# Peptides against a protein of PDB entry 7PB4, part 11

Target 1, 105 residues: chain A of PDB entry 7PB4
Amino acid sequence: KMLNIKEYKEKLLSTLGEFLEDHFPLPDRSVKKKKKNIQESSVNLITLHEMLEILINRLFDVPHDPYVKISDSFWPPYVELLLRNGIALRHPEDPTRIRLEAFHQ
Target 2, 218 residues: chain B of PDB entry 7PB4
Amino acid sequence: DALQMAVGYFEKGPIKASQNKDKTLEKHLKTVENVAWKNGLASEEIDILLNIALSGKFGNAVNTRILKCMIPATVISEDSVVKAVSWLCVGKCSGSTKVLFYRWLVAMFDFIDRKEQINLLYGFFFASLQDDALCPYVCHLLYLLTKKENVKPFRVRKLLDLQAKMGMQPHLQALLSLYKFFAPALISVSLPVRKKIYFKNSENLWKTALLAVKQRNR

## One batch from the design tools (peptide; aimed at target 2 W87 C89)

Design b1_p16_1_s3 (made by RFdiffusion4, then SolubleMPNN; from b1_p16_1, 6 letters changed)
Fold by OpenDDE base, seed 4:
Structure b1_p16_1_s3 (fold): chain B 105 residues (1-105), chain C 218 residues (1-218), chain A 16 residues (1-16)
Amino acid sequence: as target 1 above (105 residues)
Amino acid sequence: as target 2 above (218 residues)
Amino acid sequence: MLETLEEIYRRLLLAA
């Protein structure tokens, strides 16, 4: 039974990873829209998978303060996606912090 | 409190002796509606009123209005939902009330305090998929409830049969996609890659109310 | 954690 749960978890993680890559890829840097003033923020954006991993880990590692500070590596559309779909919550007093929603309630 | 009096009226039923039964009913109904939309209702108030709306104690018009204002201040008790579903089995409510209830249940799903008992009703909800009027909303509810343990071969077969009968519906496709995620071995059929799977959420009668509830619960 | 992952997938599947 335990082996089946572990295997299922691994499969689920793999499936989720593939799903995220297929449906929520990072924008190709190649859309150089010529708009002059977009400072090429040299900031490496993280994948949605990596973002979720950070949020999940924080929730489980630090359940009393599960909030993660939004860094420049967080692509704003991903943050909005998570918030809009109830996957993440913004800190009530600090808009720069988000947490994963606690679904086990 | 005006709300307590209104809830008490619905709970105890119309006092036979009042010549102005309709006016009194309307007054209390408006009171409930006003409070529900402004502040939401306490879990206890929802428990009472939800059961009344589905029990057939009042007419369909009244039941519909009550159900439309089942907006929580904070949470909805799972027990209230279970009791409500039991009333659906008794069959004293109209088809339109059933549809509205499932819409309500989907809309308020996140505000229900627990899901364990509701999940036990999975089979009952699944059986309701055959009702064409309920099917879109039941699919949405099942989508929200489905766990790996719920994905069984016989249910897959029923969904595929339903798809064959009704055609490729977005709500069925969403549910099947979720089933495939939980049990890929059970769904050998290539599901057409639909770019956007939407439940008809656009008709959420409670959209504004839900936003208000979420703001209060922060 | 498994339930969390499942729920994330469930929600993202609708957003996809």
Scores: peptide ipSAE 0.686, ipTM 0.851, DockQ to the pose 0.370
OpenDDE base, seeds 1, 2, 3, 5: peptide ipSAE 0.683, 0.682, 0.683, 0.684; ipTM 0.849, 0.849, 0.849, 0.850; seed 1 fails the geometry check

Design b1_p16_1_s4 (made by RFdiffusion4, then SolubleMPNN; from b1_p16_1, 6 letters changed)
Fold by OpenDDE base, seed 2:
Order: sequence, then structure tokens, then C-alpha cells
Structure b1_p16_1_s4 (fold): chain B 105 residues (1-105), chain C 218 residues (1-218), chain A 16 residues (1-16)
Amino acid sequence: as target 1 above (105 residues)
Amino acid sequence: as target 2 above (218 residues)
Amino acid sequence: MIETLEEIFRRLRLAA
């Protein structure tokens, strides 16, 4: 029974990962080095999968404070996607923090 | 030149605490508008100004005016579009600005230098179909972007669900017709054979300018 | 956690 649950979880994660990569990939920052000093913020964007992982882990690891601070590594379209679809919620008092929606209370 | 000064003003903000901030703003805005409508803007200028218009740095009225004058001299960089979509998602721009952006994107679609990165945003655009105000323009955009590879069963279901909710909208029917063309097995519903694909004329705002751009680049 | 993942996946499929 436990093996089946673990296997199912792994399969689900894999399938989700593939789905995210196929339909919501990060844009290739073609850093064409055109010389002008536009400080393209060298901040490495994380994948949607990684973002979800952070949010899920925070919810389960720290259920009393499940909020994650939005960093520069959070691509705005991903944040909007999660918020718009009720997957994540903004902190009511701090818009720079988001949490995963607790689907199973 | 005057244009560089104007772009610099919008990018860096007001240099001096000018007592006439509003007059200075208006002057620079008019400069940008005049050049854009007469000659078009360079890709670099569009990159800067487009981001400013969507960043929420200025008020909605200013943002709207900037966005309306995002007319290319030659081409628009796809990178500018990708960045713009990012800014759009930050939520600092108004709903009307979002609508205007998609209208702009459709109108200027042929002037975008490359489409590879924009095609990667397909899922994000598709997600925006749920916004009633955006839906007509997003359908048009998707109609331009859709490849066979994008036509998936779950997207077909979503479009059919939207049709059930919104009714048989011309823009939605156009997109569904394209989907049926690429994947007839996925769409069992008989779509009315529309002889003419009808989208809201997003180009109307830029029609004269676009004609001028095409003439200059011939 | 599995239920959460399933729900996330469901919602993203509806969005996409």
C-alpha cells in the first residue's frame, strides 16, 4: 500500500513536471549581449515546478506560517498564474508574500 | 535629440524637481507621440517605453498614451513582448491597459522580429481567455500563434466550455475552427462554416500608422 | 500532499 502511494506520487510529480515544461516553460532569456548597460537583472528565474515545490513544502513544513516571500526569482507570470487560478493566495497584509491554497482543510 | 531626451525622462524619471512636472511630462509625451506617428520608433525605444507603460510607473492616462504610440519604425523585438507580458502579470497596470496591450500585440504581430519566444507563452495567453474583457483579443492572438502542436484535448475542452458559457462568439468560433482544422478528431461539434473569419478590428487604432510603416519598409 | 498535487494539476490544466 505504501509503495503504491509513493509510486503514484512520483508518477504524479513527473507528469506534472512534464506538463509544466510543455505548457509553461520559462522564456529563454536570449541575453544577446548587446553592450548597452541595461542591467538585465542577473537573477535566475526558477521554474514553475520549483516554485510550486517551495510553496508546497512551506505549507507542510510550516503550516502555521505557510507564506513565502516573493523573490526576484519568481517570474511574475507564474505568480499571476497561481493567484488567478486559486492555487496560491496573497497575504492579506503583505502583498509580497504568497501561500499555497489549502485545498484540504 | 528631443526623442532621446523624452525617452530618458520616462526611463530615469524627472531629473530636476521642476515646478512644472506636468508640463514637462506632457512635452516629452508629445515628443514621443509625434516621432512615433511620423517615423515610428526604434526597437530599443519601444523596448524601454513599452515596459514603462506596463510597469505602473506612471498613471493610467500616461500609460495608455505611451502604449498607443508604440509604433515601430521597422521591427519590434520579441524580447520586448516577453518582458511586457511579465509586466502585465505584475498587476500594476489597469484592465484597460491590458486590453490595449493585446490589441497592440495583435496589430503589431507582423512587425515582431521573431515568434519563437512568444510561442512559448502560448499557455499564458490561453489562460487569459477566462478574462471576458481580454477574450476577444486573446482569441485573435491565439489564432495567429496556434500550431498543430498546441491543439490539445484539454484546450479543446476549455474552448468548448467557454463557448457554453459565453455563447457562440465570433472570435471563439474562429479559434475553434482553426483547432478543428488542425485536429478534426478532437472537435465533434459541427461548427458553422464561416466563410470569413471575424475578429474585432484591433488594427483600427493603428491603421494609418501601420500603412505608413509598411510603405517605409517596402 | 498527493491530493494537493492533484488539485494543483487539475487547476493548471483548466488554465492552460
Scores: peptide ipSAE 0.610, ipTM 0.884, DockQ to the pose 0.336
OpenDDE base, seeds 1, 3, 4, 5: peptide ipSAE 0.576, 0.584, 0.602, 0.589; ipTM 0.859, 0.868, 0.879, 0.869

Design b1_p16_2 (made by RFdiffusion4)
Pose (drawn by RFdiffusion4):
Structure b1_p16_2 (pose): chain A 91 residues (1-28, 43-105), chain B 212 residues (1-189, 196-218), chain P 16 residues (1-16)
Amino acid sequence: KMLNIKEYKEKLLSTLGEFLEDHFPLPDVNLITLHEMLEILINRLFDVPHDPYVKISDSFWPPYVELLLRNGIALRHPEDPTRIRLEAFHQ
Amino acid sequence: DALQMAVGYFEKGPIKASQNKDKTLEKHLKTVENVAWKNGLASEEIDILLNIALSGKFGNAVNTRILKCMIPATVISEDSVVKAVSWLCVGKCSGSTKVLFYRWLVAMFDFIDRKEQINLLYGFFFASLQDDALCPYVCHLLYLLTKKENVKPFRVRKLLDLQAKMGMQPHLQALLSLYKFFAPALISVKIYFKNSENLWKTALLAVKQRNR
Amino acid sequence: VATLEEISLRLKLAAS
């Protein structure tokens, strides 16, 4: 069961990365890829379940933030505009 | 054959400015509907015309008439439905066309050969609940399509939030009752649906439904 | 896994 989940997770991640690079590229400060942004969000969601918000830095490309916001992937903090969290799809 | 000429004409896409082309398009569309309303269309022709209508090609009237004449002689391939869902995801489709398609998918539900691959698109179907124009028809569709495996906690939470936003709507209540039946531990709270008239009810389709 | 699936689904919609 564990190995099957692992194989599925790795396959999903690799194909998701390829899809991101193919459909959501950077234009050319130092910006990070959308993949790294999603990784940070996923990591913070499970590492700190009581505060899954991450600050928005200059490396976050505003179009990526707005993309994640429009598609119900990322959620804004009720008061702090510089923080965003990942939607807890597992619950 | 008389119908294959019209299928090929619609596969060629829209043509030049109209000198006599309006009459030609009308003749081809009349031929298709006559065949559809007399004895029905085959799976391949349906696979072609449904996806042509749900694409950006041709105007709204042509797509509407094609959708209203999508009556199967036997069965409907589920791969055609998958491609139709994808064309819906493309977004170059009219709202009224999307409503008509969901109505067609509800009406033609028992004439799709397999429904497992369609059920695999439950997420795409569920995401369309945000749109309040598609909401009743999407709910009607999900009432038919929902299995036990599809009742995920996230979807229950989002459906409860949508109920709180819109109120206890009949279609939302029917879908929520189905979700309760499938997963009572995740939440507490088939049949009549408004605007569920079968627009595609020909006589032969009726005898096939009764034979079903 | 459920989160990844939802992200993947929603990004496919966004790409369209």
Fold by OpenDDE base, seed 3:
Structure b1_p16_2 (fold): chain B 105 residues (1-105), chain C 218 residues (1-218), chain A 16 residues (1-16)
Amino acid sequence: as target 1 above (105 residues)
Amino acid sequence: as target 2 above (218 residues)
Amino acid sequence: VATLEEISLRLKLAAS
């Protein structure tokens, strides 16, 4: 049963990944333009797929504290996309933490 | 120079020791406005000030004034636009600021140096169609951005749903017509052949400035 | 637990 859940999770994540890549790709901010004063956020942004994977894994691994800390690698539009569409929720006491929302079937 | 000092003020914030914070703010804001409308701003200055206007660092009145004077001397960096969209998502700016930004984006669209990164934001712009206040301007923006690869069945359905909800709006019709052009098989409904595409004139706020920019870049 | 299907649906709706 657990193996089937893992396999199911992987399949679902894979399917979701293709969709997200097509419709919500990351902007390539990596243009190393040498302009001195622009704080080139040297921060490597993660894909929306990776973000969801992190959130899902946290929910399964630590169900009693399923919150993930928002890092600099989290592109703000992705965070807001998840929050606004009810896919994720912000921690009530710590706005820097978010969790995957549990949808009632 | 005076402009550098003004930009620096907005970037670094008010120095604590200034007794008359409001007068200083107004002075620097007027400096930026004067230069922007007279000569336009450098891409670097727009990058800084646009970020500030959308970050929520200052009040809505100040942000609005800054955004209104985001007039390029030559070009706007697409990176500035990407950053700006990021700020819009954070939600620290007012609804009116969001509307103004989209109007600005449409008005200044031709002055943006590249469109590749902006095109990657297509999905985010499309998601904003559901906002009634933004819808007309977002449709206009999408009309400018839409490529064949963006025309998907689910987006067609969404546009038709919006039309069902809001009625046949000129801006929706314009976008749907473009979608039909790229993917006629996805839109089976007969669209009225309007000879003229009608969008709200978002450029009106910057008409004089845009003329000046075009003249300088000839 | 939110099904990935539900997440996908919501994202599709958001994208549309």
Scores: peptide ipSAE 0.348, ipTM 0.783, DockQ to the pose 0.304
OpenDDE base, seeds 1, 2, 4, 5: peptide ipSAE 0.354, 0.319, 0.346, 0.317; ipTM 0.802, 0.727, 0.781, 0.755; seeds 1, 4, 5 fail the geometry check

Design b1_p16_2_s1 (made by RFdiffusion4, then SolubleMPNN; from b1_p16_2, 7 letters changed)
Fold by OpenDDE base, seed 3:
Structure b1_p16_2_s1 (fold): chain B 105 residues (1-105), chain C 218 residues (1-218), chain A 16 residues (1-16)
Amino acid sequence: as target 1 above (105 residues)
Amino acid sequence: as target 2 above (218 residues)
Amino acid sequence: IELLEEIHRRLLLAAG
């Protein structure tokens, strides 16, 4: 029974991942290496799938402080998408931190 | 060059030493406006100024004026648009600025050099349909962006739900008609054959400027 | 599992 739950979870994650790739892909930052001065910090943006994974893992790993700090790798449209749809919540005192909403609570 | 100085001012911010910060700002803003409406702006200048207008660095009045003069000399870089959409999501711009941006985006759509990355943002634009203030302009944008691959059952359902909520709006009907064209099997509802696609004239703000740009690029 | 389903549902609603 436990193995079936794990497999089902993996399947759900996979299905979600496919959905996210199809509907909310990252724009290809053509890092045109323009020359020297503007250090556009080549911060690699993470996928929405990866972002959700981070949030989910934090919720389970540190349930008493399930907040994740928004890094430069967090694409703002993704953050807004999660917040706007009630999937994530901002920390009440620190807007740079977000958590996954606990739907089962 | 006066334009370069003006762009530099907005990019680097006001240098502490000027006693009349407001006068200097107005001077540079007028310079940008003048050049933009007369000659258009280079893609690099639009890239810089568009981001500034949406970043929340300046007040809403200034941002609005900058955005209104984002008129290309030739082309707008797709990358600038992608970055702009990112800024819109940061939440530092007003609702009115968002509306103005979508109007601008629709008006300037043909001058954007590429559409591949913008098309990847389809889902985000579609999500913005729920905003009543943005809905008419987003529908227009989606009408321009929609490909067959974007037409999916869940989006059809969403549009029909919006229509049920908002009524048979011309902009929704236009988008639905396009969806039906790409995927007739997904839309069983008889759409009234509206002969004329009607979107709000978002281009009216830039009509004269756009004509001038087209004439220069012929 | 319920969490993932809810996330998926909400994103579906967001996407369209």
Scores: peptide ipSAE 0.438, ipTM 0.808, DockQ to the pose 0.293
OpenDDE base, seeds 1, 2, 4, 5: peptide ipSAE 0.441, 0.441, 0.432, 0.438; ipTM 0.812, 0.814, 0.809, 0.816; seeds 1, 2, 4, 5 fail the geometry check

Design b1_p16_2_s2 (made by RFdiffusion4, then SolubleMPNN; from b1_p16_2, 6 letters changed)
Fold by OpenDDE base, seed 5:
Structure b1_p16_2_s2 (fold): chain B 105 residues (1-105), chain C 218 residues (1-218), chain A 16 residues (1-16)
Amino acid sequence: as target 1 above (105 residues)
Amino acid sequence: as target 2 above (218 residues)
Amino acid sequence: IELLEEIYLRLLLAAG
């Protein structure tokens, strides 16, 4: 039974990963290295999968403060996607912090 | 030149020392407007100004005016559009600005140099269909972007659900008809054969400007 | 697992 649960979890994670890559991929930053001083702060954007992982881990690791600070690595469309669909919530007093929604009623 | 100074003003912000900030802003805005409508803007200028318009740096009135004059001389960079979509999601722009942006995006669609990255945003655009204010324009955009690979059963279900809620809207029917074209097996419902695809944006704010751009690029 | 399933379902609904 435990093996089946682990296998199911792995399959689910794999399926989710594929889904995220197919439907919500990161835009290819054509880092046109052209010289102009626009410090395009080469902030490396993280994938939606990585964002979810961070949020999930925070929920389990620090349940009393499950909020994650939105960094420059968080692609705004991803943040909006999670918030709009009730997957994540903004901190009521600090809009720069978000948490994963606890679906366990 | 006057345009460079104007763009620089919007990029760097108002210099603190100017006693008449409003007059200076208006002067630069008029400069941008005049050049944009007469000659169009270079892709680099559009890149800068589009981001400024959507970043929330200035008030809604200013942002609206900037966005209305985002008329290309030749092409719009796809990267500018991707960045713009990102700014829209930051939530610093008004709902009216979002609507205007989608109208702009549809109007200027043919002037965007590449579509590969925009196509990657398909899922995000599709998610915006639930916004009643955006829905007509998003349907039009999706009509332009949709490929066979985008037509999935879950999206069909969503469109049918939207139709059930909103009624048989022309823009939604147009998109559904395209979906049926790509995947007839997924749409069992008989769609009324509308001979003419009707989108609300047939008369856009940029009609005259776009005609001028096309004439210059011949 | 339930959490992942719910996230997946919501994303499916979002994409569709």
Scores: peptide ipSAE 0.476, ipTM 0.824, DockQ to the pose 0.332
OpenDDE base, seeds 1, 2, 3, 4: peptide ipSAE 0.481, 0.480, 0.482, 0.485; ipTM 0.831, 0.828, 0.830, 0.843; seeds 1, 2, 3, 4 fail the geometry check

Design b1_p16_2_s3 (made by RFdiffusion4, then SolubleMPNN; from b1_p16_2, 7 letters changed)
Fold by OpenDDE base, seed 2:
Structure b1_p16_2_s3 (fold): chain B 105 residues (1-105), chain C 218 residues (1-218), chain A 16 residues (1-16)
Amino acid sequence: as target 1 above (105 residues)
Amino acid sequence: as target 2 above (218 residues)
Amino acid sequence: IELLEEIYRRLLLAAG
């Protein structure tokens, strides 16, 4: 039974990963929107998968403060995606912090 | 308070002696509507009124109005929903009321305190897929309820048969996609990834109210 | 597992 659960979890993770890559890929850095001098901030954007991992890990590691600070590596559309669909929540007092919604509570 | 009097009226029924039964009914209905939209209703009030709306005690117009104002202050009791579904099985409510109920159930799904008992009704909901009027909303509900344990070969076959009959509907596609996620071995058919999966916006009737409820529960 | 399932469920709707 345990092996089946682990295998199932792995399959779910794999499927989710593939889904995220297919439907929510990172923008190619090359889309130089010609608009003005926005400093090419050399900031490496993380994947949605990585973002979710961070949020999930924080929820389990620090359940009393499950909030993650939004860094420059967080692609704003991903943040909005998670917030809009109720996957994540903003901290009520600090809009720069988000948490994963506790669906199991 | 005015709300308690209104709820009591619906629960106990009209007192025979009132010559102006319709005016009294309307007054109490408006009271319930006003409170529901402004503040939401307590779980106990929803329990009472939801049962009344589906029991056939009042006419379809009244039942529809009651059901439209089943807006929680905080939570809806799962027991209330189970009882409501029981009334649906009895068949004393109109088809339009059934549709409205499923829309309501989908819209209010997140406010239901527990889902364990509702999940046990999965088979009942699934059987309702054959009703063309209910099918889109039932698919949405099933999409919300589906667990791995619910994904069975016979249900897959039924969904595929339904698809063959009705064509590839977005709501069916969404449910099938979820089924494939839970049990990929049961669905050999390649589901088109590129088709927009969407459900009918069941929450439109309560959009403003839902926002208010979410704000109160924060 | 339940968390992952719910995340997928919500994202699937978003992709649609």
Scores: peptide ipSAE 0.547, ipTM 0.793, DockQ to the pose 0.295
OpenDDE base, seeds 1, 3, 4, 5: peptide ipSAE 0.520, 0.542, 0.532, 0.522; ipTM 0.642, 0.788, 0.782, 0.775; seeds 1, 4, 5 fail the geometry check

Design b1_p16_2_s4 (made by RFdiffusion4, then SolubleMPNN; from b1_p16_2, 6 letters changed)
Fold by OpenDDE base, seed 1:
Structure b1_p16_2_s4 (fold): chain B 105 residues (1-105), chain C 218 residues (1-218), chain A 16 residues (1-16)
Amino acid sequence: as target 1 above (105 residues)
Amino acid sequence: as target 2 above (218 residues)
Amino acid sequence: IELLEEIYLRLRLAAG
């Protein structure tokens, strides 16, 4: 039973990953290296898959404070996608922090 | 030049010291409007102003006016559109602004330099079909963007569900017909053979401006 | 697993 659960989890993660790539891929930021010396810290955006992994891991690793700070690597459409669909919640006092919704009490 | 000063004003924000903030704002807005309708705007100017219009930095009235004058001299950068869509998702703009943006996007679609990144946003656009106010314009946009790889069973189901809910809307029928063209096996329902695809093109706010742009680029 | 299933379901619904 445990092996089946692990296999199922892996399959589900794989399926989810494929789904995210198909439906919600990141736009390729053409880093126009315009040589302008402004170190615009080209913050690399993370995938929705990576974002979810961060949120899930935080929920399990720190269940008493499952909130993750929204960084510049978080693409705003992804954040809003998660929030609007009830997958994530903003911290009531700090809108820069979000957590994964605990669907199971 | 006057345009650079106007764009700079919107980008940097009002300098606190001006007693007549509203008059200054109106002056710069009129400058942008005048240049946009007469000559069009450079891609860089559109990039700056489009983001400002959707960021919520200014009031809805100002944002609407800015968005209405996002007329290109030659091309619109795809990056500008991607950034704009990002702002739309954040939800700081009004519903009317969102509608206007999609109308603008459809109207200016041919003037966008590249489509590769916009095509990657297909899923986000498709999700917006659930908004009744956006649905007609999103259908039109999707009609322009849809490739064979975008036609999936779940999207077909969603469109059919929308049709069941909203009725046989011309914009939905147009999109479904395209889907059937790419994937006949997924759509078993006989779609009426509509000879003419009617999207609400008659309400294009930029019709005159677009004609002028095409004439200048010829 | 249930969490992942729910996330997947909600994202599918969001995608249309």
Scores: peptide ipSAE 0.489, ipTM 0.775, DockQ to the pose 0.307
OpenDDE base, seeds 2, 3, 4, 5: peptide ipSAE 0.546, 0.486, 0.487, 0.488; ipTM 0.618, 0.773, 0.773, 0.779; seeds 2, 3, 4 fail the geometry check

## One batch from the design tools (peptide; aimed at target 2 W87 Q117 G123)

Design b1_p17_1 (made by RFdiffusion4)
Pose (drawn by RFdiffusion4):
Structure b1_p17_1 (pose): chain A 91 residues (1-28, 43-105), chain B 212 residues (1-189, 196-218), chain P 17 residues (1-17)
Amino acid sequence: KMLNIKEYKEKLLSTLGEFLEDHFPLPDVNLITLHEMLEILINRLFDVPHDPYVKISDSFWPPYVELLLRNGIALRHPEDPTRIRLEAFHQ
Amino acid sequence: DALQMAVGYFEKGPIKASQNKDKTLEKHLKTVENVAWKNGLASEEIDILLNIALSGKFGNAVNTRILKCMIPATVISEDSVVKAVSWLCVGKCSGSTKVLFYRWLVAMFDFIDRKEQINLLYGFFFASLQDDALCPYVCHLLYLLTKKENVKPFRVRKLLDLQAKMGMQPHLQALLSLYKFFAPALISVKIYFKNSENLWKTALLAVKQRNR
Amino acid sequence: SLEMAEELVELEKMIES
């Protein structure tokens, strides 16, 4: 069961990365890829389940933040505009 | 054949400025509906015309008439439905066309050969609950489509939030009751739906439904 | 747009599988 989940996870991640690079590229400060941004969000969601917010730095391309906000992937902090969290789809 | 000429004409897409082309389009569309309302269409023709109508090609009236004449002689391929959902995801489709398509998918539900691949698009179907114009028809579709495996906690939470936003709507209550039946531990709380008139009820479709 | 939509359908099928 564990190996099956692992194979599925790895396949889903690889295909998701290819999809992101194909459909959500950077334009050309130092910006990070959307993949790294999603990785940071996923890591913070499970590492700190009591505070899954990550600060928005200058490396976050505003179009990516807005994209994640429009599609229900990322959620804004009720008071602090510089923080965003990942939607807890698992619960 | 008389129908294949019209299918090919619609596959060619919209043509130049109209000198006599309005009459030609009308003749082809009349031929298609006559065939559809007399004895029905085959799976291949339906696969072609449904996806042509749900695409950006042709105006709203042509797409509406095509959808209203999408009556199967036998069965409907599920791959055509998958491509139709993909065309809905494209977004170049009219709202009224989307409502008509969901109404058609509800009406033609028992005439799709397989429904497992369609159930795999449960997420795309569920995401359309945000749109309050599609909400009743999407709820009617999900009432038919929902299996036990589809009742995930996230969906229950989002449906409860939508209930709180819109109120205890009939279609939302029916879908929530189905979710309760399938997963009572995730939440506490088929049949009549408004605007559920079968627009595509021909006589032959009626005899096929009774034979079903 | 169509290509992206088709790829999303494959992803959704994988997720729902």
Fold by OpenDDE base, seed 4:
Structure b1_p17_1 (fold): chain B 105 residues (1-105), chain C 218 residues (1-218), chain A 17 residues (1-17)
Amino acid sequence: as target 1 above (105 residues)
Amino acid sequence: as target 2 above (218 residues)
Amino acid sequence: SLEMAEELVELEKMIES
């Protein structure tokens, strides 16, 4: 059962990868305009694929507390996308934590 | 100059020691408003002020006033728009501010220097269609952004579902018509051939300012 | 997408099971 779940997870993530890259890419922040002083927070944004992987892994590894803390690497549009589409749910007591949500039909 | 001081005030925040915080705020806000409506703002000023308006740093009334005066002298940087969308998603701004932003974005669309990064946000804008308050303006924005490659079966389904829920709204019909133009095989429903596409007049708030910008850039 | 959501739901069901 566990092997099948892992395989399914990997297949799901691989299938989603192309879709997410095509439709929800990160904005090209590479315009490092050399203006010195704005400490562009060196925080590397993760892809939506990586974000989902984190959420899936947390659900898999810690099903009793499947919440992930939103870090600075989480691009806000991605978080909003997941929440609005019911893919993720905010923790009722801590809005900085999100989990995967089963689409309860 | 007065504008730089005003922008600096909004960027850095009020210096703690000012007894008349509200008067100072109003003074700087009026300065920004006056310059914006008279001459427009530089792209850098818009970059700063737009982010401030959407960050939740100030109250809704202030944010609304700032956003209303985001009038370019020449161009708006697409980077400013990308950052703004990020702030919208943080959820610190009011629903009315979000509506105003999309109205602004549509009104100022032609003044955005590049569209490549904005086009990458297509999916995020599309996801906002489900918000009833935003839907008319998002449809208009998507109408401006949509390319053939954006017209996918799942998006068609979502639009049709939305139409089923909300009825045959003119803004939805306009977008669906564009989708049908790019991908006729994906849309089996007969759409009324509308000679004129009608979106809500989002530009009305900036009509006079936009005319002035166009005149200055001739 | 709805498809993504459906796949995620299936995955969640498998994990919870």
Scores: peptide ipSAE 0.024, ipTM 0.785, DockQ to the pose 0.032
OpenDDE base, seeds 1, 2, 3, 5: peptide ipSAE 0.024, 0.024, 0.023, 0.023; ipTM 0.788, 0.789, 0.780, 0.786

